# Ledger of designs, part 119: peptides against a protein of PDB entry 5VVV

Target 1, 276 residues: chain A of PDB entry 5VVV
Amino acid sequence: FLCGVVEGFYGRPWVMEQRKELFRRLQKWELNTYLYAPKDDYKHRMFWREMYSVEEAEQLMTLISAAREYEIEFIYAISPGLDITFSNPKEVSTLKRKLDQVSQFGCRSFALLFDDIDHNMCAADKEVFSSFAHAQVSITNEIYQYLGEPETFLFCPTEYCGTFCYPNVSQSPYLRTVGEKLLPGIEVLWTGPKVVSKEIPVESIEEVSKIIKRAPVIWDNIHANDYDQKRLFLGPYKGRSTELIPRLKGVLTNPNCEFEANYVAIHTLATWYKSN
Target 2, 276 residues: chain A of PDB entry 5VVV as posed
Amino acid sequence: FLCGVVEGFYGRPWVMEQRKELFRRLQKWELNTYLYAPKDDYKHRMFWREMYSVEEAEQLMTLISAAREYEIEFIYAISPGLDITFSNPKEVSTLKRKLDQVSQFGCRSFALLFDNIDHNMCAADKEVFSSFAHAQVSITNEIYQYLGEPETFLFCPTEYCGTFCYPNVSQSPYLRTVGEKLLPGIEVLWTGPKVVSKEIPVESIEEVSKIIKRAPVIWDNIHANDYDQKRLFLGPYKGRSTELIPRLKGVLTNPNCEFEANYVAIHTLATWYKSN

## One batch from the design tools (peptide; made by RFdiffusion4, then SolubleMPNN)

Design b2_p19_3_s4 (from b2_p19_3, 11 letters changed)
Fold by OpenDDE base, seed 3:
Structure b2_p19_3_s4 (fold): chain B 276 residues (1-276), chain A 19 residues (1-19)
Amino acid sequence: as target 1 above (276 residues)
Amino acid sequence: SLKEKYEKSKEAYKKAALE
């Protein structure tokens, strides 16, 4: 069971010292996972093709080593979906080289994210792939296999919540393709019925699990505030029955952008997790 | 532009997060 934090918000990423402090807290609270997915890290999303510099490499190596020191699984995410051409072998090779570099930093767990992108494929991709889901699954499977089928590999679908599913969760052709064709060792991220789910009912998890043919990992936006700078969520982790725990592969909270505001959010997630 | 795509996606997320 993956339980911890995803740094997955829009806005200024946390500094390395904050991330190290996070790892200390995660260990202390018996949580086990950190997903590196800061939207405003240029080499994560906008400039995903760009290799890390020597200086950036040193920082990431230090961060990954710190996660290991605190027994936190460091998952490196990349979000190529803004401008990748799935059918172009040069794009696939570029993605492979980027993940090879991160592997050299000591990273062993990875995520490929297709959240917050347009559903339209370019003309070249339409000639090769039957749908957007087919294109995403193809590259995800290839990368997963290329990396030697790492123990932890995550996929974030473009339809990552109930409200994004067309026509709905149980009948989504996109999620059906993901469920049928995504290799079984790859985990699927999900935010619940909504982008920010006040509640995640058990039946909603049963529904999505059926179509994706696996238990999801919750990317939980309950404490996310990057969508409204006037909001700060200081309340406990709630609206999730502990009956979800045996039906999930994990829960990763995407908390407030302000690192110092997340004590209650992360601590109460830990209490929730240990209560089952 | 790539920047415009990023900003458009960000605004779409923000809108959906408020629903």
Scores: peptide ipSAE 0.724, ipTM 0.970, DockQ to the pose 0.929
Fold by OpenDDE base, seed 5:
Structure b2_p19_3_s4 (fold): chain B 276 residues (1-276), chain A 19 residues (1-19)
Amino acid sequence: as target 1 above (276 residues)
Amino acid sequence: SLKEKYEKSKEAYKKAALE
């Protein structure tokens, strides 16, 4: 069971010292996972093709080593979906080289994210793939196999919540393709019925699990505030029955952008997790 | 542009997060 934090918000990423402090807290609270997915890391999303510099490499190596020191699984995410051409073998090779570099930093767990992108393929991809889901699954499977089928590999679908599913969760051709064609060792991220789910009913998890043919990992936006700078979410982790735990592969909270605001959010997630 | 795509996606997320 993956339980911890995803740094997955829009806005200024946390600094390395904050991330190290996070790992210390995660260990203390018996959480086990950190997903590196800061939207404003340019080499994560906007400039995903660009290799890390020598200086950036040293920082990431140090960060990954710190995660290992605190027994926190460091998952490196990349979000190529803004401008990748799935059918172009050069794009696939570029993605492989980027993940090879991160592997050299000592990273062993990875994620491919296709969140917050247009649900349209370019003309070249339409000639090769039957659907957007087929294109995403193809590259994800190829990368997963290329990396030697790492123990932890995550996929974030474009339809990552109930409200994004067309026509709905149980009848989504996109999610059906993901469920049927995504290799079984790859985990699927999900935010619940909504982008920010006040509640995640057990029935909603059963529904999505059926179509994706696996238990999801919750990317939980309950404490996310990147969508409204006027809000801080200081309340406890709530609206999730502990009955979800045996039905999930994990929960990763995407909390407030302000690192210092997240004590209650993360601590109460830990309490929730340990209460099962 | 790439920047426009990023901003558009970010705004779409923000809108959806408030719904």
Scores: peptide ipSAE 0.736, ipTM 0.972, DockQ to the pose 0.925
Fold by OpenDDE base, seed 1:
Structure b2_p19_3_s4 (fold): chain B 276 residues (1-276), chain A 19 residues (1-19)
Amino acid sequence: as target 1 above (276 residues)
Amino acid sequence: SLKEKYEKSKEAYKKAALE
């Protein structure tokens, strides 16, 4: 069971010292996972093709080593979906080389994210793939196999919540393709019925699990404030029954952008997890 | 542009997060 934090917000990323402090807190609270997915890391999303510099590489190696020191699984995410051409072998090879570089930093766990992108494929991809889901699954499976089938590999669908599913969760052709064609060793991220789900009913998890043919990992936006930084979410982790735990592969909270605001959010997630 | 795509996606997320 993956339980911890995803740094998955829009806005200023946390500094390395904050991330190291996070790992100390995660270990102390018996949580086990950190997902690196800051939207404003230029080499994560907008400029995903660009290799890390020598200086950036040293920082990431140090961060990954710190995660290992605190027995936290470090998952590196990349979001190529803004402008990748899925049918272009050069794009696939560029993605492979980027993940090879991160593997050399000591990273062993990875995520490929297709959240917050246009649903339309380019003309070249439409000639090769039957649907957007087929294109995404194809590259995800290829990358997963290329990396030697790492123990932890995550996929974030474009339809990552109930409100994004067309026509709905149980009848989504996109999620059906993901469920049927995504290799079984790849985990699927989900935010619940909404982008920010006040509640995640057990029945809603059973519904999505059926179509994706696996238990999801919750990307939980309950404490996210990147959509309105005039708000801080300081309340406890709530609206999730502990009956979800045996029905999930994990829960990763995407909390407030302000690192100092997240004590209650993360601590109460840990209490929730240990209460099972 | 790539920046315009990023901003458009970000604004779509923000709108959906408030629903």
Scores: peptide ipSAE 0.737, ipTM 0.972, DockQ to the pose 0.920
Fold by OpenDDE base, seed 4:
Structure b2_p19_3_s4 (fold): chain B 276 residues (1-276), chain A 19 residues (1-19)
Amino acid sequence: as target 1 above (276 residues)
Amino acid sequence: SLKEKYEKSKEAYKKAALE
């Protein structure tokens, strides 16, 4: 069971010292996972093709080493979906080289994220792939296999919540393709019925699990505030029955952008997790 | 542009997050 934090918000990424402090807190609270997915890391999303500099590499190596020190699984995410051409083998090779670099930093767990992108494929991709889901699954499977089928590999679908599913969760051709074609060792991220789910009913998890043919990892936006700078979410982790725990592969909270605001959010997630 | 795509995606997310 993956339980911890995803740094997955829009806005200023946390600094390395904050991330190290996070790892210390995660260990103390018996959480086990950090997903590196800061939207405003240029080399994560906008410029995903760009290799890390020597200085950035040193920082990431240090960060990954710190995660290991605190027995936190460091998952490196990349979000190539803004402008990748899935059918272009050079794009695939570029993605491989980027992940090879991160592997050299000591990272062993990875994620491919296709959240917050248009559903449209370019003409070249339409000639090769039957659907957007097929394109995403193809590259994800290939990367997963290329990396030697790491123990932890995550996929974030473009339809990552109920409201993004067309026509709905249970009938989504996109999620059907993901469920059927995504290799079984790859985990699927899900935010619940909504982008920000006030509640995640058990039945909603059963529904999505059926179509994706696996228990999801919750990317939980309950404490996310990157969508409204006027809000700060200081309340406890709530609206998730502990009955979800045996039905999930994990929960990663995407909390407030302000690192200092997240004590309650993360601590109460830990309490929730340990209450099962 | 890539920046425009990013901003568009961000705004779409922000809108959806408020629903």
Scores: peptide ipSAE 0.737, ipTM 0.972, DockQ to the pose 0.924

Design b2_p19_4_s1 (from b2_p19_4, 10 letters changed)
Fold by OpenDDE base, seed 4:
Structure b2_p19_4_s1 (fold): chain B 276 residues (1-276), chain A 19 residues (1-19)
Amino acid sequence: as target 1 above (276 residues)
Amino acid sequence: ELNEIAIKFLKEKQKKELE
């Protein structure tokens, strides 16, 4: 069971010292996972093709080593979906090289994120893939296999919540393709019925699990505030029955952008997790 | 609903910043 934090917000990424402090807190609270997915980290999303510099590499190596020190699984995410051409072998090779570099930093767990992108494929991809889901699954499977089928590999679908599913969760051709074609060792991220789910009913997890043919990892935006900088979400982790725990592969909270605001959010997630 | 609208707006904004 993956339980911890995803740094998955838009806005200023946390600094390395904050991330190290996070690992210390996660360990203390008996959480086990950090997903590196800061939307505004240039080489994570907008410039995903760019290799890390020597200086950036040193920082990431240090960060990954710190995660290991605190027994936190460091999952490196990349979000190539803004402008990747799935059918282009050069794009695939570029992605492979980027993840190879991160592997050299000591990273062993990875995620491919296709959240917050349009469903449209370019003309070249339309000639090769039957759908956007097929394109995403193809590259995800290829990368997963290329990396030697790491123990933890995550996929974030473009339809990552109920409200983004067309026509709905249970009938989504996109999610059906994901469920059927995504290799079984790859986990699927999900935010619940909504992007920010006030509640995540058990039935909603059963519904999505059926179509994706696996228990999801919750990317939980309950404390996310990147969409409203006037608000801090300081309340407890709530609206998730502990009955979800046996039905999930994990829960990663995407909390407030302000690192200092997240004590209650993360601590109460830990309490929730340990209650089952 | 408001939260989803705000998030969608933020997402769309970020997409436009790449164009």
Scores: peptide ipSAE 0.092, ipTM 0.747, DockQ to the pose 0.500; fails the geometry check
Fold by OpenDDE base, seed 2:
Structure b2_p19_4_s1 (fold): chain B 276 residues (1-276), chain A 19 residues (1-19)
Amino acid sequence: as target 1 above (276 residues)
Amino acid sequence: ELNEIAIKFLKEKQKKELE
């Protein structure tokens, strides 16, 4: 069971010292996972093709080593979906090289994220793939296999919550394709009924689990404030029954952008997780 | 990016439903 934090917000990423402090807190609270997915980290999303510099590499290596020191699984995410051409072998090879570099930093867990992107394929991809889901699954499977089928590999669908599913969760051709064609060893991220879900009912998890053919990992935006940085969400982790725990592969909270604001959010997640 | 702005706005709307 993956339980911890996804740094998945828009805005200024956390600094390395904050991330290390996070790992310390996660360990102390008996959480086990950090997903590196800061939207405004340039080489994560907008410039996903660009290799890390020597200086950036040193920082990431140090960060990954720190995660290991605190027994926190460091999952490196990349979000190529803004401008990748799925059918272009050069793009695929570029993605492979980027993840190879990160593997050299000691990273062993990875995620491909296709959240918050346009669902339209380019003309070249339309000639090769039957749908956007087929394109995403194809590259995800290929990358997963290329990396030697790492123990933890996550996929974030474009339809990552109920409100983004067309026509709905259970009837989504996109999610059906993901469920049927995504390799079984790849975990699927899910956010619940909404982008910011007040509650995540058990039935909603059963519904999505059925179509994706696996228990999801929750990307939980309950404490996310990147959409309104004038607001801080300081309340407890709530609206998630502990009955979800046996039905999930994990829960990763995407909290407030302000690192210092997240004590209650993360601590109460830990309490929730340990209460099953 | 326009898409990001739209999604952020959607998140805000959804959050307001919690209040």
Scores: peptide ipSAE 0.175, ipTM 0.816, DockQ to the pose 0.066; fails the geometry check
Fold by OpenDDE base, seed 5:
Structure b2_p19_4_s1 (fold): chain B 276 residues (1-276), chain A 19 residues (1-19)
Amino acid sequence: as target 1 above (276 residues)
Amino acid sequence: ELNEIAIKFLKEKQKKELE
């Protein structure tokens, strides 16, 4: 069971010292996972093709080493979906080289994120792939296999919540393709019925699990405030029955942008996790 | 509902910054 934090918000990423402090807190609270997915980290999303500089490499190596020191699984995410051409072998090769570099930093767990992108393929991809889901699954499977089938590999679908599913969760051709064609060793991220789910009913997890043919990892936006930084979500982790735990592969909270605001959010997630 | 709209709007803004 993956339990911890995803740094997955828009806005100023956390600094390395904050991330190290996070790892210390996660260990103390017996949480085990950090997903590196800061939307405004340039080489994560907007400039995903760009290799890390020597200085950036040193920082990431130090961060990954710190995660290991605190027995936190460091998952490196990349979000190529803004402008990748799935059918272009050069794009696939570029993605491979980027993840190879991160592997050299000591990273062993990875994620491909296709959240917050347009649902349309370019003309070149339409000639090769029968659907957007087929294109995403193809590259994801290829990358997963290329990396030697790492123990932890995550996929974030474009339809990552109930309200984004067309026509709905149980009838989504996109999620059906993901379920049927995504290799079984790849985990699927999900935010619940909504992007920010006040509640995540058990029935909603059963529904999505059926179509994706696996238990999801919850990307939980309950404490996310990137959409309104004038608000701080300081309340406890709630609206999730502990009956979800055996039906999930994990829960990663995407909390407030302000690192210092997240004590209650993360601590109460840990309490929730241990209460099962 | 308001949160979803705000998040979508934020996402749309971020996409436009790339255009």
Scores: peptide ipSAE 0.088, ipTM 0.747, DockQ to the pose 0.490; fails the geometry check
Fold by OpenDDE base, seed 3:
Structure b2_p19_4_s1 (fold): chain B 276 residues (1-276), chain A 19 residues (1-19)
Amino acid sequence: as target 1 above (276 residues)
Amino acid sequence: ELNEIAIKFLKEKQKKELE
């Protein structure tokens, strides 16, 4: 069961010292996972093709080593979906080289994210793939296999919540394709009925699990505040029955952008996880 | 960035209103 934090917000990423402090807190609270997915990290999303510099490599190696020191699984995410051409072998090779570099930093767990992108494929991809889901699954499976089928590999669908599914969760052709064609060792990220789910009913998890043919990992935006600068949610992790735990592969909270605001968010997640 | 986030959450609200 993956339980911890995703740094998955838009805005200023956490500094390395904050991330190390996070790992200390995660260990102390018996959480086990950190997903590196800062949207405004240039080489994560907008410039995903660009290799890390020597200086950036040293920082990431140090960060990954720190995660290991605190027994936190470091998952490196990349978000190529803004401008990748799925059918172009050069693009696939570029993605492989980027993930090879991160593997050399000592990273063993990875995520491929297709959240917050347009559903439209380019003309070249339309000639090769039957749908956007087929294109995403194809590259995800290829990357997963290329990396030697790492123990933890996550996929974030473009339809990552109930409100983004067309026509709905149970009838989504996109999610059906993901469920049917995504390799079984790849985990699927899900935010619940909404992007920011006030509640995640058990029935909603049963519904999505059926179509994706696996238990999801919750990307939980309950404490996210990147969408409203005036919002600071300091309340406990709530609206999730502990009955979800046996029905999930994990829960990763995407908390407030302000690192110091997240004590309650992360601590109450830990309490929730231990209460089952 | 902020605009992208706003668009995302606006899309969520719009879809919910159509349900």
Scores: peptide ipSAE 0.092, ipTM 0.777, DockQ to the pose 0.113

Design b2_p19_4_s2 (from b2_p19_4, 10 letters changed)
Fold by OpenDDE base, seed 5:
Structure b2_p19_4_s2 (fold): chain B 276 residues (1-276), chain A 19 residues (1-19)
Amino acid sequence: as target 1 above (276 residues)
Amino acid sequence: SDNEIAIKFLKEKREEELK
């Protein structure tokens, strides 16, 4: 069971010292996972093709080593979906090289994120793939296999919540394709019925699990404030029955942008997790 | 632009929170 934090918000990413402090807290609270997915980290999303510099490499190596020190699984995410051409072998090769570099930093767990992108393909991809889901699954499977089928590999679908599913969760051709064609060793991220789900009913998890043919990892936006930084979500982790735990592969909270505001959010997630 | 896309999805998140 993956339980911890995803740094997945828009806005100023956390600094390395904050991330190290996070790892210490996660260990102390018996959480086990950190997903590196800061939207405004340039080489994660906007400039996903660009290799890390020597200086950036040193920082990431140090961060990954710190995660290991605190027995936190460091999952490196990349979000190529803004402008990748799935059918272009050069793009696939570029993605492989980028992830190879991160692997050399000591990273062993990875994620491909296709969240917050338009649900369409370019003309070139339409000639090759039957659907957007087919394109995403193809590259995801290829990358997963290329990396030697790492123990932890995550996929974030474009339809990552109930409200984004067309026509709905149980009838989504996109999610059906993901479920049927995504290799079984790849985990699927999900935010619940909504992007920001106040409640995640057990029934909603059963529904999505059926179509994706696996238990999802919750990307939990309950404490996310990137959409309104005038608000701080200081309340406890709530609206999730502990009955969800055996029905999930994990829960990763995407909390407030302000690192210092997240004590209660993360601590109460830990309490929730341990209460099962 | 990626910024426009980000704004769109942030807006959607905000709208969902207000429901």
Scores: peptide ipSAE 0.319, ipTM 0.861, DockQ to the pose 0.074
Fold by OpenDDE base, seed 3:
Structure b2_p19_4_s2 (fold): chain B 276 residues (1-276), chain A 19 residues (1-19)
Amino acid sequence: as target 1 above (276 residues)
Amino acid sequence: SDNEIAIKFLKEKREEELK
């Protein structure tokens, strides 16, 4: 069971010292996972093709080593979906080289994220793939296999919550394709009925699990404030029955952008997890 | 722009919370 934090918000990414402090807290609270997915980290999303510099590499190696020191699984995410051409072998090769570099930093867990992108394929991709889901699954499977089928590999669908599913969760052709074609060893991220789910009912998890043919990992935006930075969400982790735990592969909270505001959010997640 | 996409989805997140 993956339990911890996803740094998955828009806005200023956490600094390395904050991330190291996070690992200390995660270990102390008996959480086990950190997903590196900062939207405004340049080489994560907007410039996903660009290799890390020597200086950036040193920082990431140090960070990954720190995660290992605190027994936190470091999952490196990349979000190529803004401008990748799925059908272009050069793009696939570029993605492979980028993840090879991160592998050299000692990273063993990875995620491909296709959240917050348009559903449209370019003309070249339309000639090759039957749907957007087919394109995403194809590259995800290829990358997963290329990396030697790492123990932890995550996929974030474009339809990552109930409200983004067309026509709905159970009837989504996109999610059906993901469920049917995504290799079984790849985990699927899900935010619940909404992007920010006030509640995640057990029935809603059963519904999505059926179509994706696996238990999801919750990307939990309950404490996310990137959409309204005038607000700080300081309340406890709530609206999630502990009955979800046996029905999930994990829970990763995407908390407030302000690192210092997340004590309650992360601590109460830990309490929730341990209460089962 | 990449920023415009971000703003769009942030807006959608906000709108969901206001419902």
Scores: peptide ipSAE 0.327, ipTM 0.866, DockQ to the pose 0.074
Fold by OpenDDE base, seed 2:
Structure b2_p19_4_s2 (fold): chain B 276 residues (1-276), chain A 19 residues (1-19)
Amino acid sequence: as target 1 above (276 residues)
Amino acid sequence: SDNEIAIKFLKEKREEELK
């Protein structure tokens, strides 16, 4: 069971010292996972093709080493979906090379994210793939196998919550393709009924699990505040029955952008997890 | 553009939170 934090918000990413402090807190609270997915980290999303510099490499190696020291699984995410051409073998090779570099930093867990992108393909990809889901699954499976089938590999669908599913969760051709064709060793991220889900009912998890043919990992935006610069979410983790735990592969909270605001959010997630 | 996409999804998050 993956339980911890995803740094998955828009805005200023956390600094390395904040991330190290996070690992210390996660260990203390008996949480086990950090997903590196800061939207405004240039080489994560906008410039995903760009290799890390020597200086950036040193920082990431140090960060990954720190995660290991605190027994936190460091999952490196990349978000190529803004401008990748799935059918172009050079793009696939570029992605492989980038993840090879990160592997050299000591990273063993990875994620491919296709959240917050338009639900369409370019003309070249339309000639090769039957649908957007087929294109995403193809590259995800290939990368997963190329990396030697790591123990933890995550996929974030474009339809990552109920409101983004067309026509709905149970009838989505996109999610059906993901469920049928994504390799079984790859985990699927899910956010619940909404982008910001105040409640995640057990029935909603049963519904999505059926179509994706596996228990999801929750990307939980309950404490996310990147969409409202005037608010901090300082309340407890709530609106999730502990009956969800046996029906999930994990829960990763995407909390407030302000690192210092997240004590209650993360601590109460830990309490929730341990109460099962 | 990246910024346009970000603004769109952030707005959707805001609207869903207010419901």
Scores: peptide ipSAE 0.342, ipTM 0.873, DockQ to the pose 0.073
Fold by OpenDDE base, seed 4:
Structure b2_p19_4_s2 (fold): chain B 276 residues (1-276), chain A 19 residues (1-19)
Amino acid sequence: as target 1 above (276 residues)
Amino acid sequence: SDNEIAIKFLKEKREEELK
């Protein structure tokens, strides 16, 4: 069970010292996972093709080493979906090289994120893939296999919540393709019925699990505030029955952008998790 | 700065939170 934090917000990424402090807190609270997915980290999303510089590499190596020190699984995410051409072997090779570099930093867990992108393909991809889901699954499977089928590999679908599913969760051709074609060892991220789910009913998890043919990892935006800079979400982790725990592969909270605001969010997630 | 797509999804997130 993956339980911890996803740094998955838009806005100023956390600094390395904050991330290290996070790992310390996660360990203390018996959480086990950090997903590196800061939207505004240039080489994560906007410039995903760009290799890390020597200096950036040193920082990431240090960060990954720190995660290991605190027994936190460091999952490196990349979000190539803004402009990747799935059918272009050069793009695939570029992605491979990027992840190879991160592997050299000591990272062993990875995620491919296709959240917050338009649900379309370029002409070249349309000639090769039957759907957007097929394209995403193809590259994801290929990367997963290329990396030697790491123990933890996550996929974030473009339809990552109920409201983004067309026509709905249970009938989504996109999610059906994901469920059917995504290799079983790859986990699927899900935010619940909504992007920001006040509640995640058990039934909603059963529904999505059926179509994706696996228990999802919750990317939990309950404390996310990147969408409203006037608000801080300081309340406890709530609206999730502990009955979800046996039905999930994990829960990663995507909390407030302000690192200092997240004590309650993360601590109460830990309490929730340990209450099962 | 964040891209237009990001802004769109942030707005959607906000709208969902307001519901």
Scores: peptide ipSAE 0.329, ipTM 0.865, DockQ to the pose 0.074

